Peptides against a protein of PDB entry 4CIC. Designs and how they scored, part 157

Target 1, 148 residues: chain A of PDB entry 4CIC
Amino acid sequence: KVSTKGHYGVQAMFDLAQHFGEGPVSLKSIAERQGLSEPYLEQLIAVLRKAGLVKSVRGAQGGYILAREPRDIKVGDIIRVLEGPIAPVESVSQDDPEHSLKFDFSVTKSVWEKVKKSIEEVLDSITLADMLKDAEEAQMAQGYMYYI
Target 2, 147 residues: chain B of PDB entry 4CIC
Amino acid sequence: KVSTKGHYGVQAMFDLAQHFGEGPVSLKSIAERQGLSEPYLEQLIAVLRKAGLVKSVRGAQGGYILAREPRDIKVGDIIRVLEGPIAPVESVSQDDPEHSLKFDFSVTKSVWEKVKKSIEEVLDSITLADMLKDAEEAQMAQGYMYY

## One batch from the design tools (peptide; made by RFdiffusion4, then SolubleMPNN)

Design b2_p23_8_s1 (from b2_p23_8, 6 letters changed)
Fold by OpenDDE base, seed 2:
Structure b2_p23_8_s1 (fold): chain B 148 residues (1-148), chain C 147 residues (1-147), chain A 23 residues (1-23)
Amino acid sequence: as target 1 above (148 residues)
Amino acid sequence: as target 2 above (147 residues)
Amino acid sequence: SEEEVKKLALSVFGKEEAFTLAE
């Protein structure tokens, strides 16, 4: 499960990317378009704002904008902001707290580090601009399928 | 945080790989070496056995063995068996159950599919034999640092 | 699927941390 934070955070940032250059977008408008609760979105936006990925604009046409161009925001940047550093596998043995994974079995740790690195590489390879392009291509493809 | 099942499952399978060719290993012995509870390990081994990754040997020298050579067992195979088909985590927004992620935003879904694919590729690229080799190399490196 | 990534992340990073990656 992409965390609700990660998923909705990327979704909200993508909505802001779609409106980039059009001026500030209201949280209400983002929430409505993305099917998010406005209070939940407010919490996400607060974190994203604090991290400098989003800016608030004040005034009658106030709202939120991306703090950077969509090409300068990686999905990985969004996830790292919302989730924190992709935590190394802390062996939280919730089911057996007494069996602390004393053996940081270096090899098993290495497997998970490789997985982590791969995830980071993928998420860092995708920008909001890439997502915009993919959305445009998908819309065009759907448009072509209805005209055939 | 690797799921406890995934982590311990890979750890248990790795222990069996280290003893591959030496005969059956008791669950108790695996549990002791890997710092696992025996009852928890029994549950993991039951799943792994049902999936055909582990075999039980009966008798006085009974226990468990890998059902295949370490080179023929990917970490991805272990994870898929223990976690099932990496099921779409139904967006149980515990915090807002009414806001079902109605918008399967195709693009966001594509991002996560790319992540999934990458994870699968990594896990499918690592065998228990690769892990054995990495362990040997690490032991040798530690041995050289102490001399 | 996102759900599969989520489960894999859950499997790989544990429920709590997988929720951070997979959440």
Scores: peptide ipSAE 0.152, ipTM 0.747, DockQ to the pose 0.175; fails the geometry check
Fold by OpenDDE base, seed 3:
Structure b2_p23_8_s1 (fold): chain B 148 residues (1-148), chain C 147 residues (1-147), chain A 23 residues (1-23)
Amino acid sequence: as target 1 above (148 residues)
Amino acid sequence: as target 2 above (147 residues)
Amino acid sequence: SEEEVKKLALSVFGKEEAFTLAE
């Protein structure tokens, strides 16, 4: 289960990528297209804006735009902003002191570090531009299936 | 944060791997070495036994053993048994029907499927035998620093 | 980091209950 926050955050950023260069998009329009509640989207956009991934444009045609080109925004950047750093093994030790993992077996830790690294590598290998390309390819493939 | 269940499950299985070939190990001894509560370990071992990763040995020297050699048990096998299938983005839909991800954008789903695949590949690339080897190498490296 | 993997896995896999352990 991807967190709802990470999932919807990537969807909202992808919507902004699809409209990149068309000017500012209203939160209402993003919410409608992505099937998100507008209040929830406002919270996500506030975080993304604070992190410098999104810009607010004021005026009669105001709204939001990507702060960078889609090729310059990784999925990993979005996830790190929304979820926080893909955190080091911070101490599970604090809340249940009785189940203090006394034996932080370096070996077991190394397994999870390998998993972390793999996730980071995958998320950092995918840009919003890659997602746009994949969407275009999928649309073309569907279009061809209707013409065959 | 790996799930407590997955983490401790891997630790318990690793303890059994370290004692593989020495005969059955008591739950008490595993719990003591791994810093686990015995009742919690009993629950983990029950699941692992049901999945055929662990065997119970009865008798005066009874306990548990790995059901297979350490080289034949992947970390991924342990995690899949304890956590269930490394769930795809599936079940966000069930509990909050109002926030049903109506737009399962195929593209966003594909990102998470790539992440899932990568996790599975990593976990399936590591056996308990690999973990044993890594532990031995780490012990040797520490031993050489004292000289 | 186990917590990050867990936060990310929790983030990615939405099961809060799963990944309590790794610090």
Scores: peptide ipSAE 0.138, ipTM 0.738, DockQ to the pose 0.129; fails the geometry check
Fold by OpenDDE base, seed 4:
Structure b2_p23_8_s1 (fold): chain B 148 residues (1-148), chain C 147 residues (1-147), chain A 23 residues (1-23)
Amino acid sequence: as target 1 above (148 residues)
Amino acid sequence: as target 2 above (147 residues)
Amino acid sequence: SEEEVKKLALSVFGKEEAFTLAE
């Protein structure tokens, strides 16, 4: 499972990106469009808001907006906020405390660090604006396939 | 936590790589060096053997060896054997069946596919021979820091 | 696939951390 949290967090942020410039979007509306439970989305939005990726707008047409332009929000920023820092290899040891020799085998650690770095680079290379563009291109491609 | 299975599987394979050419290594010896339980290691080795990454040698000095040279075993090969094919997105849906809208949102799926590809490329770029070299370099660096 | 990335991430980062990428 991509953490359900990371996955749905990216979906929720992408929904807000699709509505960027249209004003505040209600959590209910996001939840309905993205197939999320409203309570779950509320938790995600609370974290994202606290991290400054989302803003709450008050009033009768209150809701949420992106705190920054879609081009200024990386997928990596969303994941880091929701998941925390991609923790170092440290946490392997807790389930079997006796034989959990933290063999911090430096070489194996370096392999995982390389993988981590690669993931971060990929996630930091994708913005919400890139996702919007990809969605538009996909819709255009579908539209053309129905006319052929 | 790297899956304990993937992590320890790579460690066990790396131990076998360090002893490559020295003959068969006992599971007990690997377990002791790598800080693994022998029963857990036995399970890992059974999978790795079935996949043809490890060979069992019989006899009084029986044990296990790499089935291929360290340069011919990628970390990605080990992970694919232990974890299986990096399974498609399907299994997210099982815990909350009602609201698990498989919103196969094509765009979000593409993000994760890019991440997958990147991980596979990294793991396939690292061989057990590369790990051996890195270990030697690290030992040399430590030796120089103590003088 | 996302699950593949998840499993790989879980495989690479383990249950807790990879649950962040793979949860």
Scores: peptide ipSAE 0.145, ipTM 0.742, DockQ to the pose 0.163; fails the geometry check
Fold by OpenDDE base, seed 5:
Structure b2_p23_8_s1 (fold): chain B 148 residues (1-148), chain C 147 residues (1-147), chain A 23 residues (1-23)
Amino acid sequence: as target 1 above (148 residues)
Amino acid sequence: as target 2 above (147 residues)
Amino acid sequence: SEEEVKKLALSVFGKEEAFTLAE
């Protein structure tokens, strides 16, 4: 299970990517399409806007747009903004004076750093444009299954 | 940050790997060396034992041992036992009737499945024997910096 | 930072199912 914040943040950004170039999208419409509460989405969008991933457009047809093209926004960028940087394991045992504990801690830390790096590499390899393409391909595949 | 359960589970298993072949280790000694509470370690060891990663030895010098050699225990095995399978994102929106939402959900799910697969590959690539080797290498490197 | 991987893992694996990388 992805954290609700990261999961819904990626969904909201993906919704904005699907409407990229069509003008500003209201928070209400994003919330309705993504099954999110408007207040929760407002909090997510505020963080994403502050990080420069989303822009607010003012006016009667106001709303939100992606601040960059979908190809220039990685899933990793969204997650880092919402969740912060992918942190290594907190050293619980920094204060334990026994030399053996410090050593064991360093080895276990290295395992989690490898996992962190792998996650970062995966999330940085996927853009909103890649997600749009995957969506189009999946829709085409479903369309073909209904015609066979 | 690893879940406390996964992190301490790997630490406890690594402690048992360091003492593999020396006989049974008491939970008290593991808890002291790893900075864990004994009651918490008892819960972890019970799960690990039930999964067949740890064996209990009875007697005056009783305690716990690895059930397999360190080379035959992956970090991924420990994590799967303690945390369960790396769960896919729960489909929050299975009941949303709009076709577009189902599609968006499938794409977002695929991102998380790729992340899951990558984590599993990393954790399955590391054995307790690899961790022992890394520990020995790190200790040797520290010893050389002092001479 | 350690907090950040926890957050990412929580983001990827959900709050309650404390996968190893979760806070």
Scores: peptide ipSAE 0.150, ipTM 0.737, DockQ to the pose 0.103; fails the geometry check

Design b2_p23_8_s2 (from b2_p23_8 with E2A R10K E15D L19F I21L)
Fold by OpenDDE base, seed 5:
Structure b2_p23_8_s2 (fold): chain B 148 residues (1-148), chain C 147 residues (1-147), chain A 23 residues (1-23)
Amino acid sequence: as target 1 above (148 residues)
Amino acid sequence: as target 2 above (147 residues)
Amino acid sequence: SAAEVKELAKSVFGDEEAFTLAE
């Protein structure tokens, strides 16, 4: 299972991106559109708000909006907020003194650091604006397939 | 926690790579050098052997060897054997019929597929021979810092 | 580290089992 937090957090942020400029969106409306429980979404939104990715709007038409434009929010920003920093390898600094063990650990660590860096680069290369564009292109492609 | 299987599997395979050409290595020796439990290593080696990445050698000097040269074993090959295919995001195909939900799902899925592909590309770009070289370079660099 | 990749895979792909559930 994808971290339900990361997955649903990206979905909720994408929902807010789709409605960006239309005003505040209620948690209920996001929950209904994304198939999420409202209580779970409330927890996600609280974290995203605290991180400054989402703003709360007060009033009768109150709800949530993106705190920034979709182009200024990377998927990596959302994941880092919800999951924490893509945890640096907890250095299992087992102080085993034998030089060979420390070296093997360093090389294996470097492999995983390369993987981590690659994931960060991918997630930081995708914005909510890119996701919106991909969505529009997919809808157009589906529309063309139904007209053929 | 990292999949202990993936982490320790790469460590065990790297240990076998360091001893490649020196003959069979005992599970006990690998376990001692890598700080692994021998029973756990036995399970990992059984999977790696079944996948054809490791060979068992019989006899008084019996043990395990890499089935291929270190240059012909990718880290990605080890991970795929131990962890299975880097899991595609399980399509939570909740059949919610509303068109909007299906679309949002497709876009989010594409993000995770891009991440998966990137991981696979990185892991497939690193061989056990690359790891051996990185190890040698790191030892030389440490040797130069002590002068 | 593999711990980070798994934490990242846990973060990105959810549970520890996300790598194991593809068995």
Scores: peptide ipSAE 0.145, ipTM 0.748, DockQ to the pose 0.066; fails the geometry check
Fold by OpenDDE base, seed 4:
Structure b2_p23_8_s2 (fold): chain B 148 residues (1-148), chain C 147 residues (1-147), chain A 23 residues (1-23)
Amino acid sequence: as target 1 above (148 residues)
Amino acid sequence: as target 2 above (147 residues)
Amino acid sequence: SAAEVKELAKSVFGDEEAFTLAE
């Protein structure tokens, strides 16, 4: 399960990418299109704004825009902002001291580091522009299926 | 955090790999070396045995062995047995019906499918034999740092 | 690290158990 936060964050950023160049988008309109609660989206956008991925535009037609072009925002950038740095194994939750899974098994640690690196590489290889292109291709494919 | 189950399962399988060719290893000895409870390890080993990754040996020196050579067991095989198929992001828990994250956003789904595929490729690229080699190299490196 | 992968997976997959390479 992609974290609900990561999933919705990528959806919200993708919605902003789809409207890039059209001006500010209201949180309400994003929430409606993406099926998100506006309060939850506000929390996500606040984090993304603080990280400089989103800009707030003030005024009668105020809202949010991407702070960069869709090609300059990686999915990995969004995930790192929302989920934080992929924390090193150190913060084992304090509560059950006896079964502190000392991930200190060096060899097992290396396996998971390889998995981490691979995930990061994939997420850093996908931009919002790539997602826009994939959406356009999918819409064209659906459009062609209606004409056949 | 890899699931505790996946993590401990890989540790237990790696312990069996380290003793491969030495005969059956007792669950007690694995549990002691890996810092696992014996009952928890018994559950893991039961699943791994049912999947044919581990064999039970009966007798006075009974215990468990790898069912295959370490080179023939991928980390991905262990994880698929313990955790099942790396689910696509489909099984969002049923409990909050209103916020059913319909992963129906096709484009976002494709991102997560790419991530899933990459994880599978990595886990399928690592064998227990690779882990044994990495452990030997790490021990040698530690031995050289003390001199 | 496995915890980092699970945190990443928790980040990417939302549940600590969701980087259960899901059965």
Scores: peptide ipSAE 0.147, ipTM 0.754, DockQ to the pose 0.071; fails the geometry check
Fold by OpenDDE base, seed 2:
Structure b2_p23_8_s2 (fold): chain B 148 residues (1-148), chain C 147 residues (1-147), chain A 23 residues (1-23)
Amino acid sequence: as target 1 above (148 residues)
Amino acid sequence: as target 2 above (147 residues)
Amino acid sequence: SAAEVKELAKSVFGDEEAFTLAE
């Protein structure tokens, strides 16, 4: 289950990418298009803004824009910002104090580190520009399916 | 969150792999070595047994063994058994019924599917035999650091 | 560590039950 924050954060950033170059987008419009509550989106955007992925534009046509081009924003960047540093494994030590996992099973740790690394590599390989391209290709493919 | 089930399931299976060929291992001994409660381990082993990854041996020296060689058990097999198929992004639809994610954003879904596939590929690339080898290498490396 | 994958999964996939490889 992709965290709701990660999922919606990527959606919100993707929405901003779709409107990149068109000027500032209101949170309301993003929320409406993405099916998000405006207050929830406001929290996401606040984090993304603080991380420098989004800029706030003031004025009558105010709103939010991507702070960088879609090609310069990785999905991994969005996830890292929203989720924080992938918390080092909190030692499972806190909830069962009696069963101090004495055996720091370095091997099992290494498996999960490999998984983590693979996830990071995938997320870092996908930009908002790649997502825009995929959306365009999907839309074109749907268009062709209606003509067949 | 690698479920606690997945994590401890892999640990328990790895413990059985370390003792592979030595005969049946008691749940108690696995639980003690892995820092697991015996009742919790019993639940994990029941699932793993039902999936055919573990065999129960009866008798005075009874216990559990791997049902297959460590090289024939992928970490992915263990995880799939314990956790089921890697859920696709459960449609965020259940908890907020009003915000039916009407937009099945095919593109965002594709990102998560790519992540899922990558996880599966990694987990399917690692066997219990690979883990045994890594453990041996790590133990050797520690041994060399003490000299 | 499994907990980092758990946290990454929690991060990427939200709640503890979320990176249950779904049942």
Scores: peptide ipSAE 0.146, ipTM 0.756, DockQ to the pose 0.113; fails the geometry check
Fold by OpenDDE base, seed 3:
Structure b2_p23_8_s2 (fold): chain B 148 residues (1-148), chain C 147 residues (1-147), chain A 23 residues (1-23)
Amino acid sequence: as target 1 above (148 residues)
Amino acid sequence: as target 2 above (147 residues)
Amino acid sequence: SAAEVKELAKSVFGDEEAFTLAE
């Protein structure tokens, strides 16, 4: 289950990528297009802005823009910003604190480290530009199905 | 997220792999070695047994054994049994059921499907036999540091 | 680390309960 935060964060950043070069986009317009509540989107955008992935533009045509080109923003960058540093969660086993034998099972730890590395590699291999390209290809494929 | 269930399930299966060929292992002994509660382990083993990854042996030396050789059990097999299918995006937006607009954002869905596939590939590339080998190599490396 | 996988997986999978790697 991708966290709702990560999912909607990538969705909001993708919307900004689709409008890149068109000027500032209002939070309202992003929320409407992406089916998000405006208050929830405001919280996400605040985090993304603080991390330097999004810029706020002031004025009558104010709103938000990507701070970098879509090719210079990885999905991994968005996820790391929204979820924070992948801090080693102190696994607070809430249920039985006594049997938190940190079995430093080096072997099981290694399995999860391999999984982590694989996820990071995938997320760092996908840019917002790649997502834009995939969306264009999908739209073209649908267009061809209507003409056949 | 590898759930606590997935983590401890892999740990319990790894314990059974370390004792493979030695006969049945008691739940008590697994629980003690792996730092698990016996009742929790009993629940995990019941699921693993039902899935055919573990066998119960009856008798005075009764207990549990791996149902297959360690080389024939992938970490992915254990996780799929315990967690179910690695669901990519169950966006259970618990909070606002109305705005569970399944935006079938085909593009964002594709990102998470790529992540899912990558996880599955990694977990399916690791067997209990690979884990046993890694443990032996780690023990040998520690042994050489003491001399 | 298992903890980092847990956080990444919290991020990716949204279920805090799913990756309770009991330390």
Scores: peptide ipSAE 0.137, ipTM 0.747, DockQ to the pose 0.107; fails the geometry check

